# Peptides against a protein of PDB entry 8HF1: the designs that were tried, part 111

Target 1, 320 residues: chain A of PDB entry 8HF1
Amino acid sequence: NVMLYATKPTEVMVSFPHQEQVLTVTRLISAEIEKFYVSLDLMNIGVQPIRRSKSLQCLRDPSKKSFVKQLFNDFLYQMKEYGIYAASIAIISLIVEFDIKRRQAETLSVKLMHRTALTLCEKIRHLLVQKLQDMTYDDDDDNVNTEEVIMNFSTPKVQRFLMSLKVSFADKDPKDICCLVFVERRYTCKCIYGLLLNYIQSTPELRNVLTPQFMVGRNNISPDFESVLERKWQKSAIQQFRDGNANLMICSSVLEEGIDVQACNHVFILDPVKTFNMYVQSKGRARTTEAKFVLFTADKEREKTIQQIYQYRKAHNDIA

## One batch from the design tools (peptide; made by RFdiffusion4, then SolubleMPNN)

Design b2_p17_6_s3 (from b2_p17_6, 8 letters changed)
Fold by OpenDDE base, seed 1:
Structure b2_p17_6_s3 (fold): chain B 320 residues (1-320), chain A 17 residues (1-17)
Amino acid sequence: as target 1 above (320 residues)
Amino acid sequence: MPSYTLEDIYEEIPEPP
């Protein structure tokens, strides 16, 4: 019995300083969202029809207000966890979503609610872009997409991630690269994708090396919110990654769905590993001889992260 | 920008003692 010793990836940790970016702009944005929540709670949007969809999964049609709050809470999370540059990308996703919901609104009250949310997003976008422009001589939105602006307005975690990509992949053959990036939240996939596109385009050493794609898990999308466009995008992104036309894939929870992703050279876990299953599944994609499994941790959480990995290694060895 | 090496960024997680 040649136990094919599946070449265990090298498990690597990247530490970053826990700096809360206490920018005045982030406080202002948070306060504007809080004021909006008070106003939102006072809005009469009528009785929401309980869609008795037979699938237990659709029972959480979040109240239209709850969904609005969820999107802004996810934005606030992204601004905190990834920085104001990532937030400037994330807010565009909210603008798109609220514009769609505004157009699809069946009632004037719901239309007004989504319009008010959209107006707040536009204000937030302006505040973020204005802050990014503090480092540029030009008021053009395209001028904020430099390596310097991206780095300076990213959290230490994202800075270390971008540095890790640059050092790992600078001037390499794109065919030799198969990289996965795991994030916790669905909306983070799009945000980090947009950030990476701009970073790669602004970084000569990566411009012809890394081709990113993103994929969002199907199960995290209520069927009612999964647009035909999103399904087409996912299928295209997976196919491009399989064909080697994309060599970096950003994912949230895709491995649970039996999506056969190729053996990867690098697996980055950008957010904390919360479950044993996520650890095993993500690590199990790093299958090449020189594969790296890269974890990001705040310096203050370094020891806790190491102990958690030891527990997961033990649990994995007890099952194997 | 300082040229970072992989060793400057990556800490290998050792086998548990």
Scores: peptide ipSAE 0.452, ipTM 0.887, DockQ to the pose 0.791
Fold by OpenDDE base, seed 4:
Structure b2_p17_6_s3 (fold): chain B 320 residues (1-320), chain A 17 residues (1-17)
Amino acid sequence: as target 1 above (320 residues)
Amino acid sequence: MPSYTLEDIYEEIPEPP
């Protein structure tokens, strides 16, 4: 038994400047969402029947005001952490979600609540697209999907991530690539997936090289039908990645629950490593020869990130 | 765009002292 000493991946850090994108449009959008929260708190939606789902998981009723606020808070997080371009993709996911909830609404008051949220999302989408068009002389939404626009309206973290993909994978054989991208939030998976589709399509050196997929956690809040669709999507995405029909998988903490994926040559951690389990499980996927485990850190947090990795390395060696 | 290398972007996290 040649114990193939699983060659430990090379742990790499990518530093980025801490630049708060203080754009007038982001302040305006944040103010419109806060104004909407005040209006939402005043809405009388009545007593919604608590669907006693047998699973003790607090099935937050998706018709509740708290779920609407959660979606907008997740959007605000994505706009801050990934930039205006990523926010323009993220807002489409909110539009789709609120339109589904509006159609599924059992009461007129809940239907009106989701309609008001949808109208705000359409206004936000327009403000974002107009800002992306400030760099384009043409009014077409497709003209905002250039490499230049994507880079200029992304945060320094996302810029460095896209640069890392381009330099790592330009003109390579797709079969030689097995890449994981870890993000903290489930909605970020779909947002970064949409951004990557547009970036790959705008970048000739990555066309036909990278084929992305995404996997989101089971939405315990969604109706049984949405949970069935998400489960079907998740199974299909994993199968495409196993079959080599996709070579880049964007995932959240769902891979922590023992989803078996092949050994990868690149693992990107796009968000901060918050737990030892996340470190071990994500790093444990980088198992090929010359595998890279890539972390992103703000310049101001560089030393703190290094010290945290040293603590995780020590803790991992103590249990190995 | 400037041609970046991997060495321009990637910093290997050293072994602890």
Scores: peptide ipSAE 0.453, ipTM 0.887, DockQ to the pose 0.792
Fold by OpenDDE base, seed 5:
Structure b2_p17_6_s3 (fold): chain B 320 residues (1-320), chain A 17 residues (1-17)
Amino acid sequence: as target 1 above (320 residues)
Amino acid sequence: MPSYTLEDIYEEIPEPP
């Protein structure tokens, strides 16, 4: 029970300006997704055969349209919350998912639906990559993965997060680092992981210092959709973090699974703390004497964030 | 890029008054 560990990490807030960078590209992408939703609603995919063996999955989205919309809504959230660089990584995950769904399609209509979604993702990827290339003047995909491009095409939240990593960990011994990064959504783990890989590779002071991993909690929705490969990868990622072969772990729901991870010296909460349990459990991972518990907040929400932390501190002290 | 310090980025959340 993580609540029993009276760890008193230093609670730190990182404020960032609320800039809705309405780039023309983000508006175009949003408009293309909305047009696709209208088209998707008009698609006749027929009655999906309820396979008895897949009953639980078929019951949740019999039309398979809701799942397609969910993935694009998740992408739109990534683009808004983390920026167009993160979106360029997030869209690859959608491409992979829709290609899998296209290949697994039981009907021609469903195959066509996933193909149309895939084509839209490829268009979105092109628009994003083209916008990233506007800074480099070079057509080489590797030139878009520079520290400068990553920073300039990230939201102020992500910029402050990357700055916090650089200042906190530049030229440190990898063994002295045990870092957790909490995000709200499962797909964000992989997106931020990809962003961090590129950022660390482009940042000499971090290249031999930070070794990131990510962990997505078990999909209670469909353990059958977790490929044997994904389950093996998750187990490997946890083991690498336990063994110190990875020193930064990105996660969304690690605490619900009772995954015992070592005492960490840094815990970053990249997204707003929505629950007392998330607060206590994430804070309870920062167990070293010099441990930092770092919260990110928009300037406009600073006071609300402080008041929420005070409520959580009070509630934690009342239970201790 | 401007050299930021931890103090430039991190604000300690004080104890409630």
Scores: peptide ipSAE 0.451, ipTM 0.887, DockQ to the pose 0.796
Fold by OpenDDE base, seed 2:
Structure b2_p17_6_s3 (fold): chain B 320 residues (1-320), chain A 17 residues (1-17)
Amino acid sequence: as target 1 above (320 residues)
Amino acid sequence: MPSYTLEDIYEEIPEPP
């Protein structure tokens, strides 16, 4: 009986200072979104027909207003948790979504609602881009996608994450890299993916080393809400990661058990580990020799994070 | 920029006492 000593990954913590980025621009954006919510609540969009999707389970919240608020709340979360640079990417995703919804609107009132949301997103985009440009001294190169701009306009958490990637993977063979990045929210996958594309492109030591992909977990809610395009993208991203054409995959914590992802040498948990299942599932992907399981924590939450990991280790050992 | 090492960034989570 060769007990396959499942090589336990090295569990590593990266601490970062808890800086609330109290930028005037972030306060202005938050206030504009709050004003928009007041206007949205006053907007009469009529009684929307409850489209019963055939799958009984997910009450599609027929409130197109709640969905609009959800997208802006997710944007506010991304701006707070990842910084202004990440927010500049996140807002583009909202622009695309609201433009699609505006074009697909069956009523003039719903079309107007999505148009108003889109107009706010464009205003937010301009405020963010202007703030990113304020650091570019050279009038000529409108390139807000430099390593310096990305680092300066990212939260300490994201800065430490990018530093961890650079130090871990600079000038390595792409074939020797199999990296997972776990994030809590579905929309964060796209935001961090866009940030990483720009960071890798601006960082010579990571060019041609890291090829990122992202996978949004199936929202078990309604397969009917997932566009055929999103399902195709998800399948393609998984396949590229399996084939080694991508070596870094960003995924939400809602990895359905059924995604057979290869054994990884690095697993980054960018957001706090909230559940034992997330801990076991994510850690269980770090299976190579010398695999690292990397957690990010604010300095103020360091002890709490350590104690939580000890509880999860204990619970895992009691099941094994 | 100071060249950070992995040791400068990574703290190993010890085994519980």
Scores: peptide ipSAE 0.451, ipTM 0.884, DockQ to the pose 0.785

Design b2_p17_6_s4 (from b2_p17_6, 6 letters changed)
Fold by OpenDDE base, seed 2:
Structure b2_p17_6_s4 (fold): chain B 320 residues (1-320), chain A 17 residues (1-17)
Amino acid sequence: as target 1 above (320 residues)
Amino acid sequence: MPSYTEEDLFEPIPEPP
């Protein structure tokens, strides 16, 4: 009986100040989305036929309106939790999604609904980009993708996360890095991925060190075509991570059981650990001898986070 | 910017008392 002494990762915590940066621009954007919801509720899109695809037992929410609201609610969450810079990336994902849905719309009313959503996204994008540009003193370099702009327009959580990546990985050999970043929400994976691409590109010490990928959890609600593209992307991203062509993987906490992700030396939990299963699964990926398991917590939630981790440690030891 | 170290950012989670 080789007791595989699973080397317990070093568990560390990064504290950040809870600053609700209530910027005027974020209030304006929130108010525009709220106005849009009122307008959306008044839109007559007709009775959408429940396409019973036999294979997907999941009730496709027949309400195309609920999906539109979900995307904007996820955007509002990203803007609040990660900041204006992350929001500028997140809004592009909404633009792409609504443009696809506008083109795929079978009815004029549904096409108009997605067009109206798209118009709002373009307005939001303009407000965000304008705010990012207001800090670039130099009129000539329209490059809002500098380390400074990213840091200044990110929440304290994201700032501490980026700093943690820089201190952990600056000038290291890419082969020695196997990093997981866990986030709560599906759409956050893409947002943080885009942010990291720009941050890494703007940070010389990381540019040739970190190669990020992202994995989006399977949402069974996607149309068959979207689900195929997502499945292809997931397979490609996982394969690149397995082959060492990517050394940082961003994933949602909804890792379906059975994604064989390699043993990692770093696991970052960017969002709060909400479940024991998430704790065990994420921590269980940090299996190297010097593996770090890094939690991010607001200063105000520090004690609560520590107590929650103690409960999870106890529960894990009682099962082991 | 002050060069933060891992020690400046990473607080070890203590063992439960």
Scores: peptide ipSAE 0.509, ipTM 0.906, DockQ to the pose 0.790
Fold by OpenDDE base, seed 4:
Structure b2_p17_6_s4 (fold): chain B 320 residues (1-320), chain A 17 residues (1-17)
Amino acid sequence: as target 1 above (320 residues)
Amino acid sequence: MPSYTEEDLFEPIPEPP
């Protein structure tokens, strides 16, 4: 039994400036969503039959107004935390989801609700894309997926994350990379995945070096066909990462449920570490020699983050 | 873009005193 003393990963911090750049477009989008919520509250969708799924979790009926509001609230979170470019990717996921729910609607009232939500998403998409185009000085270059546009329309946190990937992985052998990126929310996994695909494609030093994949937590909301597709996707994504066909995995709390993922040399925590379990489980994946555990913090929260990590280190040493 | 190094971005979290 060679207890390979899992070398403790090097814990590093990346600081970013707290810039609440409230762009006019983000204010307009927020105001349109709030106006839509007022209209949604007045909408009569009738009494929907509560599908008592036998699963103990009260599956929120995805046809309810609360689910529509949850998706827009998740979008507003992506726009705030990751920026306008990430929001342009996030809104596409809402469009797809509302179109599916519109087609699956059992009543005309529910169909109309999802159609109204979809119309708002298309308006938001147009406002975002127009704003991304405003910085392309050349009216002829409709390509909003450049390294420059991605960087300029990302939050300082996302900018530092992308810089950290470039510095860590530029011109490296893909086989030597095993990277995890942890995010708090399930919808962030897909949003950051889409952003990374475009960033890697626009960054020559990362082309053919990074192959991203993502895992989303099981949608316990509906045992429908979507939950089967999500489960198939999750299994395929894990297998690609195990086989080395993907070398960067974006995940949420799904890895907390005992999904066996290989030992990684890089673990990025893009969102704040909120729990001791998240700290131990995510850090416990950085098990290779010279593994890095990378935290992102706003400059104003730097000392608080350091103190929180000291508390987690102490608590971990008291249990180990 | 300025060429950032790992040292420019990654600050080691010190051991508690």
Scores: peptide ipSAE 0.512, ipTM 0.906, DockQ to the pose 0.798
Fold by OpenDDE base, seed 5:
Structure b2_p17_6_s4 (fold): chain B 320 residues (1-320), chain A 17 residues (1-17)
Amino acid sequence: as target 1 above (320 residues)
Amino acid sequence: MPSYTEEDLFEPIPEPP
């Protein structure tokens, strides 16, 4: 019953400039993906046998082309919303997924489709890494993981988020920190986790202070697609956060169904609060006396965000 | 980088008027 606790955390807002990062590399990557979609539509994959998985979703894409397009669209979203540094991490997850699907392919045509997608991902990875190296004097891949490179190649939203973590947690006792970071999308959890690992390692004031973990909400749509490995990872990550072995948890808004996480002193909402339930559930985790509830908003959406929070506060008070 | 403070980043969301 998260609804019944009148949690009164300090609600704060962090504004960021809405800059469309017009990088030539992002346009090139988008054009290569669109060109790939044209080629993908022309591919004759044949009629895939409809595996009678009871999940309604397996019935909707017999060609498996929509799934490939979804992964690239999700990548394009991450590149736009979080920047090219986050995209360099996100592309690795696509490479892993397409390599698995290539190996599991039952037909030569499906195997070729996933191979072509994988080849495109490797090209995208190279373009991203090359762009990150433009700030480095050394051709060493490890040199792209500096605080400066991470900050320069992140969106203003991510820059303000990283700055907010540094200001909030620099040189603090790790035991005094219990932080949640909410993101909208499942795949963003792993991307932001990888970004934070590199940022914390490159930032002396946060090194040995923040220990991040991530969890992905249960996909209610298809329990059959949750790998046994993902479920084991989620259980382990939650347990580490409960035991205090991790003090920052990145989670998607899909956490509705009963992951009891501890009372936190910081809750960061990195993406827009789209629902009243998300507001109440996320705010309801900020339960300590000095708890902060931090919202991120574009400057252009500041007033709209404030008005939305007022409506959510009113609705919450009417039911409390 | 300029040393940002909490005050530089965090704007309190006021109570509705």
Scores: peptide ipSAE 0.508, ipTM 0.906, DockQ to the pose 0.798
Fold by OpenDDE base, seed 3:
Structure b2_p17_6_s4 (fold): chain B 320 residues (1-320), chain A 17 residues (1-17)
Amino acid sequence: as target 1 above (320 residues)
Amino acid sequence: MPSYTEEDLFEPIPEPP
């Protein structure tokens, strides 16, 4: 019985500068969303049925208003954490969601609410795209999807992540790459996926090397809210990653649900490790001989991050 | 852009003392 000693992955940290610089456009967008919340609170949309989910402590008020506020709060988070370029992709997902909800509206008041939200999303999209175009000195090149534009309008965390991908994977054989990228939020998976598609397409050293996919965790709330299309797409994305047709997978909390993915040589944790389970499950996917487990931290939080990893290592050794 | 290496970006997390 050769005990295959599971080779422990090399744990590394990438530090990024904490930039407090809020751009004028991000302040304008935040102010427009806050004005919209005031108007939304004044809208009479009638009594909405409260679905008491028995199991989950979070009384998500199934209010059509709370869902609208959640989508804009998730957008504001993505704009803050990932930057203006990522926000320009994220806003398209809100436009699609509000157009679906507008079409499915049972009342004129609910239809008007979703139409007003959609109009705000289009205004935000124009403000973001205009700001991305302001760096293209050539007024004639509408192509905001250059490596330079992506890097300049991304947060320091995203810049260091993209640089880490370029350094790790430039001119490598795509067959030798099995990469996982973990993010905290469901909507971040789609946003970072869209950003990576554009970055890979604009970066010659990665264009034929990295093929990204994404997975969204199962809705912990109700399998009934996962469209049959979303479930089919998840199965297809997993299968493409297993077959080697994709070599980079972006995941949100998916491995905590016991999704079996192959052994990976790179695991990137783009957002802070908040739980011991997330640490063990994500690290447990880095199983090749030279596997890297990469954490991203702000410079100001470096010591706190190291101490948290020491606590997780100790807790893992006490269970093993 | 400065050409970063893996050594410039990736800091090994030391074992606890």
Scores: peptide ipSAE 0.509, ipTM 0.906, DockQ to the pose 0.804

